# Ledger of designs, part 145: peptides against a protein of PDB entry 4DOW

Target 1, 157 residues: chain A of PDB entry 4DOW
Amino acid sequence: TFSWVGRPLPNRKQFQQMYREICMKINDGSEIHIKVGQFVLIQGEDNKKPYVAKLIELFQNGAEVPPKKCARVQWFVRFLEIPVSKRHLLGRSPPAQEIFWYDCSDWDNKINVETIIGPVQVVALAPEEVIPVDQKSEETLFVKLSWNKKDFAPLPP

## One batch from the design tools (peptide; made by RFdiffusion4, then SolubleMPNN)

Design b2_p30_2_s1
Fold by OpenDDE base, seed 5:
Structure b2_p30_2_s1 (fold): chain B 157 residues (1-157), chain A 30 residues (1-30)
Amino acid sequence: as target 1 above (157 residues)
Amino acid sequence: MDPRAILKEKAKEEEEKAKEELKKLEELLK
């Protein structure tokens, strides 16, 4: 169950109401607030790890019937989502905690908020920085590079 | 709903093609 938090933001887009925050009610009755700019896990395919994304916008799409609660996201990819034939371009074996900024516009960046599993911690690192592998950071994901379907590169500005 | 489903399928097809090419290369190197 998802509900908007706060008043709609002023915007000029017809049929869209923009928000800064959404509330997610979990099975145990607790509530998690997710804000624009935070990172989230999104439901993936069966037997696959969830997708990772950064929330760029939260909005209600009034053009749909019924209106849907939506988000615009910046996608990240896990190493295992990279085609096998191109994984060698990284030049190293990444830890499981490493993700990559998806630097392409070909993917639909609009999602239904119902696909959000929950928040996740993502930390940007310089290429020379070591990804910590300990119990405390086990749930934290790290990003050093972008992926543009052709090669890996430094993170975009 | 997976907003990347179409592109993911394309990626899978490309992987399969790459595997086939690799297999052919391995056969030629025998």
Scores: peptide ipSAE 0.035, ipTM 0.498, DockQ to the pose 0.017
Fold by OpenDDE base, seed 1:
Structure b2_p30_2_s1 (fold): chain B 157 residues (1-157), chain A 30 residues (1-30)
Amino acid sequence: as target 1 above (157 residues)
Amino acid sequence: MDPRAILKEKAKEEEEKAKEELKKLEELLK
């Protein structure tokens, strides 16, 4: 169950009410609050790891009947999501914890909040920094580069 | 719903096509 936290933000978009925070209620009754700007895991395909995204906007889409709770996201991709034919362009074998900023506009960046699994920690690193691979960091994802379907590049500003 | 599912499938098809083309080229060069 998802519910909005706080009052709607001022918005000029028709049929959309924007929010800063959403509450996700878990089966055990506990609540997780997720805010704009945080990173989340999104439900992936069967037998695949969840997608990673940064929350850009939280909004209720009033154009739909019934209104749906939605989010606009910045997508990240895992190395295994990159076509095999292009993986060599990285020039190295990335650790499983590395993700890439998806620098394309072809993907729909609107999601239903029901697809959110939960928050995840994402840390941006400089290219020369080493990704720590220890038990404590296994749940943390790291991003160094962007992927634009053509090549890898430094992270956008 | 996976918002990337459709595009992901297309990318896979394109990759497979590229592999086939590469294979043909390799065969010609043998």
Scores: peptide ipSAE 0.031, ipTM 0.499, DockQ to the pose 0.017
Fold by OpenDDE base, seed 2:
Structure b2_p30_2_s1 (fold): chain B 157 residues (1-157), chain A 30 residues (1-30)
Amino acid sequence: as target 1 above (157 residues)
Amino acid sequence: MDPRAILKEKAKEEEEKAKEELKKLEELLK
């Protein structure tokens, strides 16, 4: 169950009420608050790892009946999501914790908040920095590069 | 003892694990 936290933000977008924060109620009754700017895991296909995304906007879509709670996101891709024929372009085998900024506009960046599994920690690193691998950081993901379906490149500003 | 060496070693181990997982996936997709 998802519910808005706080008052809607002023905006000029038709049929959209924007928010800064949403509350996710879990089965055990606990609540997780997710804010714009945070990273989240999105439900993937069966037998697939969850997708990774950064929340850019949280909004209620009034164009639908009933209104839907939605988000706009910046997508990230896991190495295994990259086509096999293109993986060699990285020139290395990345650790499991590495993800890539998806630098394409061909994907819909609108999601239903119901697809959010939960928050995840994502840290940006320089290409020369080593990804720490320990028990404490096991769930932390790291991004060094972008992927634009053609090649890998430095992260966008 | 250089703490960076420890991190690099762990990173290498994780890289190898990732490589193995990739190989498994490629085999499944063939």
Scores: peptide ipSAE 0.019, ipTM 0.268, DockQ to the pose 0.014
Fold by OpenDDE base, seed 4:
Structure b2_p30_2_s1 (fold): chain B 157 residues (1-157), chain A 30 residues (1-30)
Amino acid sequence: as target 1 above (157 residues)
Amino acid sequence: MDPRAILKEKAKEEEEKAKEELKKLEELLK
């Protein structure tokens, strides 16, 4: 269950009420507050790891019938989401915790908040910095590079 | 739910085409 926290932010968008924060009620009854700017895990394909995204906007989309709680996100991709034919362009074998900034605008960046699994920690590193590897969990993900469907590059400024 | 499913499917198709082209090229260079 998702519910808005606080009052809508001032905006001029006709069919959108924008919010800073949303409350996610988890199965155990606890609540997690997720804010714009935080990173989240998004439900992916069945039997696959969830997608990673940064929340850019939280809004109720009144243009839809019925209105839906939505988010606009910046997508990240896991290495295994990169086409096999292009993976060699990285020039190294990345750790499981590494993700890449998706530097393309071809993907729909609007999601339903119901697809949010929960928050996740993402740490940005310089390309030359070493990613600490934790074999026990992927609690923290690391991003060093962007992926634009053609090549890897330094993160956008 | 995968909001990128359609695009991922297209990308996969393009990748397969690229692989086929590469394979043909490799055969020509043997």
Scores: peptide ipSAE 0.030, ipTM 0.510, DockQ to the pose 0.017

Design b2_p30_2_s2
Fold by OpenDDE base, seed 3:
Structure b2_p30_2_s2 (fold): chain B 157 residues (1-157), chain A 30 residues (1-30)
Amino acid sequence: as target 1 above (157 residues)
Amino acid sequence: MDPRKILKEKEKELEEEEKKKLEELEKLKE
C-alpha cells in the first residue's frame, strides 16, 4: 500500500494535491519512503526487466473517482528497450547496468504509484567515465546518454 | 498495468517500419 508523507505542497494545479514523499509498505511490514527526485523501478512487461524512471512529482489526482495516487516521471530506457534496428547507433555494446535518458514526450509520463516496485540507484556519468562492473555497483544503474528515438546524444542539462 | 501500454501498438508499427526500411537500405548496398 501507498500513503502520503507530509502535508500537501502548494500548487496551482486544479484537482491535484502535490506531495514531496510517499511511503510504500511492503508485505513484510517494512516501509520504504520515496521522494521526488529519486529513481524508481516501474513494473514492466511480463518476463522483462522493470522500467526505470525518475520521479518528477507526486500527486493525488482528485479528478478521478476514486482519487488516485500518481506520479509524473522522467523515463529512462534500457538498451534492450531500444528498437533492434537502432541499437547499432550506439557503436558499442553497453553493460547491462547502462540506461539512457528518454528524450521524447510521446510516452505518457503519468503513472499510478502502485506500479512502483521500489527505489533504485542511478548515477549520471560523463561519456568518458567508465561504468564500474563490480559487486558493489551491481545494483546501480548508470546513464551517460539520451535516446530520442532517432539517435543517442549527450544527456540533457 | 504497463504505463506504456497505450503506445505499444504504435511503437511496434514504427519499429517494424524502421526495420523494414533498414533492411531495404542494406540490400541496396549489396
Scores: peptide ipSAE 0.072, ipTM 0.593, DockQ to the pose 0.065
Fold by OpenDDE base, seed 2:
Formats: structure tokens, sequence, C-alpha cells
Structure b2_p30_2_s2 (fold): chain B 157 residues (1-157), chain A 30 residues (1-30)
């Protein structure tokens, strides 16, 4: 279950009540708080690794009946999500922990918060920095480049 | 639930077409 944390933020968007933080209650009764600006794992297809996204906005969509708790996200992609025919453009074999900023607007950036699995650590690196692959960093993801469905490029500003 | 499911099918079709084209080009290079 999901519940809002704190008071709604002022906004000009019709039918949208904005929030800074949401609480996710998991099966064991514990609570996980997720804030705008954090990275999350989103449920993907069956037998596939979860999607990675950065939370840009948290809002309740009052235009829907019933109202839904939603998020606006910046998508990231795993290397295996990139079409096979395009993977060679990277020019290297990335570690499993590397993800890429999705620099396209063709995907819907609005999600239901119910699809959030949990938070994840994402670290931005310079191209020359080595991605650490050790026991303590196994669950940490790293981003160096963007992907725009045509080529890889430096991260957007 | 897959938030990208609507566009996924179209992207898959494009990938398959591009893969076929690449394979054809590789055969011509031999």
Amino acid sequence: as target 1 above (157 residues)
Amino acid sequence: MDPRKILKEKEKELEEEEKKKLEELEKLKE
C-alpha cells in the first residue's frame, strides 16, 4: 500500500495534488519512504529485470475515477533493453550495473506508484571513471551516457 | 504490469527489421 507523506505542495496543475514524499508499506509491515529526486525500480515484463527510473514528480491524479497516486519519471535503460542491432554502437561490453539515461520523449513518463518495487542507488560517473563491481556495490547502478534510440551520448545537462 | 508495453511491440518489430537488414549486409560483405 502507498500513502502520501507530508502536506500537498502548491502547484498550478489542474486535478493534480503534488507531494514530495510517499510511503510504501511492504508485506512484513515495514515502511519505505521514497522522495522526489530518488531512483526507483519499476516492475517490468515477466521474467525481466525491473526498469530503472528517477522520480521527478509525485502527485495524485484527481482527473481519474477513482483518483490515482502517480509519479512522473525520467527513464533509464539497461544495456539489454537496447535493441541488439544497436548495442555495438557502445563500442564496449558494459558491466551489468551500467544503465543509460533515456533521452527520448516517446515513452509515457507517468506511472502508477503501485508499479514501484523500491528504491535503488544510482551513481553518475564521468566517462573515464571505472564502475566498481564488488560485493558492497552489487546493487548500485551507474550511469555514464545517454541513449536516444540512435546513438550514445554524454549525459544531458 | 509493464508501463512500456504499448510501445514495446512497435520497438520489437523495428529491432527485428534492423537485425535482418544487418544480417543481409554482413552476408554481402562476405
Scores: peptide ipSAE 0.069, ipTM 0.593, DockQ to the pose 0.113
Fold by OpenDDE base, seed 4:
Structure b2_p30_2_s2 (fold): chain B 157 residues (1-157), chain A 30 residues (1-30)
Amino acid sequence: as target 1 above (157 residues)
Amino acid sequence: MDPRKILKEKEKELEEEEKKKLEELEKLKE
């Protein structure tokens, strides 16, 4: 269950009401507030790890029937989402916690908020920085590079 | 629902094609 937090932001886009924050009510009755700029886990294919994305916008899309609570996101990919034939381009075996900035525009960056599983911690690192892999950081994901379907590269500015 | 399903299918097809090409190249090196 998702509900908007706060008043709609000033927006000139027709049929779209912009918000800064959304409230996610989980099964135990607790509430999680998710804001624009935070990272989230998004439901992917069954029996697979959830997708990772950064929330860019939160909006009610009134143009849809029925109106839906939506988000625009910046996608990230896990190493296992990279085609097998191209994984060698990384030149190393990444830890499971490493994700990559998806530097392509071919994917739809609009999602329904109902696909959000919850927030996740994502930390950007320089390429030379070591990704900490311990119990304290087991829930934290790290991004060092981008992936543009052709090669790995430094993160976009 | 997988929000990337449609495009992932295309990526899978491309991956399979690339894999086949690599296998062919490996055979040529033998």
Scores: peptide ipSAE 0.070, ipTM 0.595, DockQ to the pose 0.112
Fold by OpenDDE base, seed 5:
Structure b2_p30_2_s2 (fold): chain B 157 residues (1-157), chain A 30 residues (1-30)
Amino acid sequence: as target 1 above (157 residues)
Amino acid sequence: MDPRKILKEKEKELEEEEKKKLEELEKLKE
């Protein structure tokens, strides 16, 4: 169950009410608050690791019947999501914790908040920085590069 | 629901086609 936190933000978009924060109720009755700018895990294929995304906007879409709670996201991709024929372009074997900024517009960046599994920690690193493999940081993801379906590149500004 | 399902299915199809082409090229080099 998802519910808005706080009052709608002032905006000029018709049929859209924007918010800074949403509350996710977990099965044990506890609540997790997720804010714009945080990273989240999104439901993917069965038996696959969930997708990673950064929340850009949280909004209720009143143009839909019934109105739906939605989010606009910046997508990230895991190495295993890169086509097998293109993986060699990285020139190295990345750790499982590495993700890549998806630098394409061909994917729909609007999601239903019901697909959010929960928050995740993502840390941006310089190319020369080593990704820590400590057990305590196994849940932390790291991003160094972008992927535009053609090649890997430095992170966009 | 998978928000990338439709696109990923197309990407898988393309990857399979590329794999087949590579296999054909390898056979020609034998």
Scores: peptide ipSAE 0.070, ipTM 0.577, DockQ to the pose 0.113; fails the geometry check

Design b2_p30_2_s3
Fold by OpenDDE base, seed 3:
Structure b2_p30_2_s3 (fold): chain B 157 residues (1-157), chain A 30 residues (1-30)
Amino acid sequence: as target 1 above (157 residues)
Amino acid sequence: MDPRAILKKKREEEEKKAKEKLEEELKKKL
């Protein structure tokens, strides 16, 4: 179950109410608060790891009946989401914790909040920085590069 | 094709149809 936290933000978009925070109630009764700007795991295909995304906007779409709780996201991709024929362009074998900024507009950046599994920690690193491999960092994802379906590149500014 | 690309196309088609219907209704009221 998802519910809005706080008052709607000032918005010029008709039929959309924007929020800063959403509350996710888990089956055990616990609650997780997720805010704009945080990273989340999103339900993917059944046999694949969850998608990774950064929340850009949280909004209720009043143009839909019934109104839906939605989010606008920036996608990230795991190395295994990169086509096999293009993986060699990285020039190295990345650790499992590495993800890439998806620098294309061909994917729907609007999601239903119901697809959110939970928050995840994502840390941006410079290309020369080493990704920690210790047990304490196993739950943390790291991003150094972007992927634009053609090649890897530095992160967008 | 990635499911997210398919979803984008479907959404754009639905939004286009909704806009066309609204425009037709507006013309009938004039």
Scores: peptide ipSAE 0.462, ipTM 0.799, DockQ to the pose 0.129
Fold by OpenDDE base, seed 4:
Structure b2_p30_2_s3 (fold): chain B 157 residues (1-157), chain A 30 residues (1-30)
Amino acid sequence: as target 1 above (157 residues)
Amino acid sequence: MDPRAILKKKREEEEKKAKEKLEEELKKKL
């Protein structure tokens, strides 16, 4: 269950009410607050790892009937989401914790908040920095590069 | 094709149709 936290932000968009924070109630009754700017795991396809995204906006879409709680996101991709034929372009075998900034506009950046599984920690690193692989970091994802469906590149500014 | 790409196309098509329908309804009321 998802509910808005706080008052709507001042917004000029006619059918969108924007928020800074949403509360996610988990099955055990605990609550997790997720804010704009945080990273989240999004429900993926069956038998696949969840998608990774950064929350850019939280909004109720009043243009939909019924209104939906939505988010605008910046997508990241796991290495295994990269086509097999292009994986060699990375020039290395990345650790499982590495993700890539998706630098394309062909994906839907609007999601239903109900697809959010939970928060995840994502750390941006310089290309030359080593991704730490230890038990403490297993829950942390790391991003060094972007992926634009053609090649890997430094993160966009 | 990535599901997110498919979803984008579908949503854009639906939004387009919804807009067209609204415009037609408005024209009929005039």
Scores: peptide ipSAE 0.442, ipTM 0.786, DockQ to the pose 0.188
Fold by OpenDDE base, seed 2:
Structure b2_p30_2_s3 (fold): chain B 157 residues (1-157), chain A 30 residues (1-30)
Amino acid sequence: as target 1 above (157 residues)
Amino acid sequence: MDPRAILKKKREEEEKKAKEKLEEELKKKL
């Protein structure tokens, strides 16, 4: 289950109440707090790895009955999500931990918070920096480049 | 097509319909 943490933020949108933080209650009874600006794993398709996204906004959509807890996200893509015909454009074989900033507007950036699996660590690196591959960092994802469905490029500012 | 693209199109269509309905209701009040 998901519940809001704290008071709603000042908002100009008529049917949306914005929040800074949400609490996710896990099956074992423990609670995980997720904040705007953090990265999360989102439920993907069957037999696929979860999607990766950065939380931009947390809001309750009051236009729906009943109101739904939602988020706006910036999407990231795994290398395996890149079309096979375009993977060569990277010019290298990336480690499994590398993800790419999705620099397109053709995807829905609004999600239901119920699709959030949990938080994930994402670290931005310069192109020349080496992605560490050790046992402690196996769960950490790294981003160096953006992907705009045509080519790879430096990260947006 | 990526599911997220499909969802966007669906949402845009729903929002369009909702907007059209609202505009019609507003016209009736004028």
Scores: peptide ipSAE 0.443, ipTM 0.786, DockQ to the pose 0.124
Fold by OpenDDE base, seed 1:
Structure b2_p30_2_s3 (fold): chain B 157 residues (1-157), chain A 30 residues (1-30)
Amino acid sequence: as target 1 above (157 residues)
Amino acid sequence: MDPRAILKKKREEEEKKAKEKLEEELKKKL
């Protein structure tokens, strides 16, 4: 179950109410608060790892009946999501914890909040920095580069 | 094709149809 936290933010969009924070109630009765700017795991395909995204906006779409709780996201891509024929362009074998900034507009950046699994820690690193691979870092994802469906590049500013 | 790309195309088509319907309704009121 998802519920808005706090009052709607002032916005100029006629049929949208924007929020800074959402509360996710988990099966055990505990609650997780997720804010704009945080990274989240989103439900992927069957038997696949969840997608990774950064929350850009949280909003209720009042143009829909009934109104739906939505989010705008910046997508990240796992190495295994990159086409096999282009993986060699990285020039190295990345650890499983590495993700890439998706620098294309061909994916839907609007999601239903019900697809959010939970928060995840994402750390930006310089290209020369080594991704730690230990039990402590197993839950942390790391990003060094962007992917634009053609090549890898430095992260956008 | 990535499911997220498929979803985008579907959403854009739905939004286009909704816009066209609204425009037709507005024309009937004129």
Scores: peptide ipSAE 0.467, ipTM 0.801, DockQ to the pose 0.132

Design b2_p30_3_s1
Fold by OpenDDE base, seed 5:
Structure b2_p30_3_s1 (fold): chain B 157 residues (1-157), chain A 30 residues (1-30)
Amino acid sequence: as target 1 above (157 residues)
Amino acid sequence: EEKEKLLEIFNRTEPLSEEEIKRKLAIFRE
């Protein structure tokens, strides 16, 4: 289950109450707090790697009936989500830990918080930096480049 | 991989969301 933490933030959007933090209660009864600006894993298909996103906004959407707890996100993509015909544009074989900043607006960036699996660590690296391949760091994802459906590029400002 | 992805799209016991379908189909775009 998910519940808001703290009071709503000031905003001018009708029917939307914005929050800084949300509490996720997991099966063992423990609680995980997730804040705007953190990275999260989003549910995908069974036995498949989850999607990766950065939380930009947390809000309750009162325009829906019933009101829904939502998040606006910046999507990342895994290498296997890149079109097969364009993967060669990277010019290298990326490690499994590498993800790419999705620099497009064709995907819906609003999600239900119920699809959040949990937080994840994402580290931005310079192009020349080597992604560490260690079992202790396998949970950490790394981003060097953006993908705009046409080519790879340096991370957006 | 392509065969596997196609099977995942069309041979499902539960329907995919529109966004999931969009992501999967994008893999085959030129």
Scores: peptide ipSAE 0.225, ipTM 0.693, DockQ to the pose 0.059
Fold by OpenDDE base, seed 4:
Structure b2_p30_3_s1 (fold): chain B 157 residues (1-157), chain A 30 residues (1-30)
Amino acid sequence: as target 1 above (157 residues)
Amino acid sequence: EEKEKLLEIFNRTEPLSEEEIKRKLAIFRE
């Protein structure tokens, strides 16, 4: 269950109410507050790892029937989502915790908030920095590079 | 159930200090 936190932000979009924060209530009754700018896991396809995204906007889309709680996101991509034929371009075997900034606009960046599994920690690293792969950091994802469907590159500024 | 399990896993993770996280996250803002 998702509900908006706070009042809608001032905007002039006719069918959209924008928010800074949303509350996610899970089955045990606890609540997780997720804000714009945070990173989240998004429900993937069956038997696949969840997608990773950064929340850019939170909004209610009144143009849809019924109105939907939505988010605009910046997508990340896991290494296994990279085409097999292009994985060699990385030049190394990344740890499972590494994700890549998806530097393309061909993906729909609007999601329904109901697809959000929960928050996730994403840490940006310089290319030369070592990704820690230990028990304590196994749930943290790291990003060093972007992927633009052609090659890997340094993170966007 | 899957969502709850994932939330539990990630909510308990504290691999970096808050200061370290802020420093590393600053890369996204540059």
Scores: peptide ipSAE 0.019, ipTM 0.406, DockQ to the pose 0.034; fails the geometry check
Fold by OpenDDE base, seed 3:
Structure b2_p30_3_s1 (fold): chain B 157 residues (1-157), chain A 30 residues (1-30)
Amino acid sequence: as target 1 above (157 residues)
Amino acid sequence: EEKEKLLEIFNRTEPLSEEEIKRKLAIFRE
């Protein structure tokens, strides 16, 4: 179950009410609050790891009947989501914790909040920085580069 | 397996998500 937290934000978009925060009621009855700017895991395909995204907008789409709770996201891509024929362009074997900023507009960046599994920690690193392998970072994902379906590039600002 | 674990923790099922459909259909807009 998802519910809005706080008051709608001022916005110019017709049929949309924007919010800063949403509340997820999880399995044990506890609640998790997720805010714009945080990173989330999104339901993926069967037997696939969840997708990773950064929340850039939270909004209720009043143009739909019934209104739907939605989000706009910046997608990330896991290495295994990159076509096999292109993986060599990275020039290295990335650790499992590395993800890439998806620098394309072909993917729909609007999601239904019901597809959000939960929050995840994503840390941006400079290309020369080492991804830590300690236990504390086991649940953390790291991003150094972007992927634009053709090549890897430095992370956008 | 990791996905299933996470889905269980956060009380989700594993149907084909709308986002996945959108992502799959994106190739037709290229």
Scores: peptide ipSAE 0.109, ipTM 0.607, DockQ to the pose 0.052
Fold by OpenDDE base, seed 2:
Structure b2_p30_3_s1 (fold): chain B 157 residues (1-157), chain A 30 residues (1-30)
Amino acid sequence: as target 1 above (157 residues)
Amino acid sequence: EEKEKLLEIFNRTEPLSEEEIKRKLAIFRE
């Protein structure tokens, strides 16, 4: 289950009450707090790895009946999500830990918080920096480039 | 079940230090 943490932010959109933090309660009774600006894993399709996203906004959508707890996100894309015919544009074989900033607006960036699996660590790297692949960083994801469905490019400012 | 398993996997790995995270996340602000 999910519940809001703290008071709503003063600035609100129509029918939207915004928050900084949400609490995710797991079956074992433990609680995980996730804040705006953090990175999360989103439930993917069957037999697929979860999606990766950065939380931009957390809000209660009062326009729906009943109201829904939602998030607005910046999507990332895994290399295997890129069409096979365009993967060569990267010019290298990326580590499994590398993801790419999705620089397109064709994807819906609003999600239900119930699709959030949990937090994940994402680290931005310069092109010359090596992605570490050891036991400690095995589940850490790294981003160097953006992908706009046409080509790879430096990260957006 | 998948949610709990994935959370467990990611939580048992030692994360980067807070200072390292701050330095690396600064790239997003460029």
Scores: peptide ipSAE 0.022, ipTM 0.403, DockQ to the pose 0.034

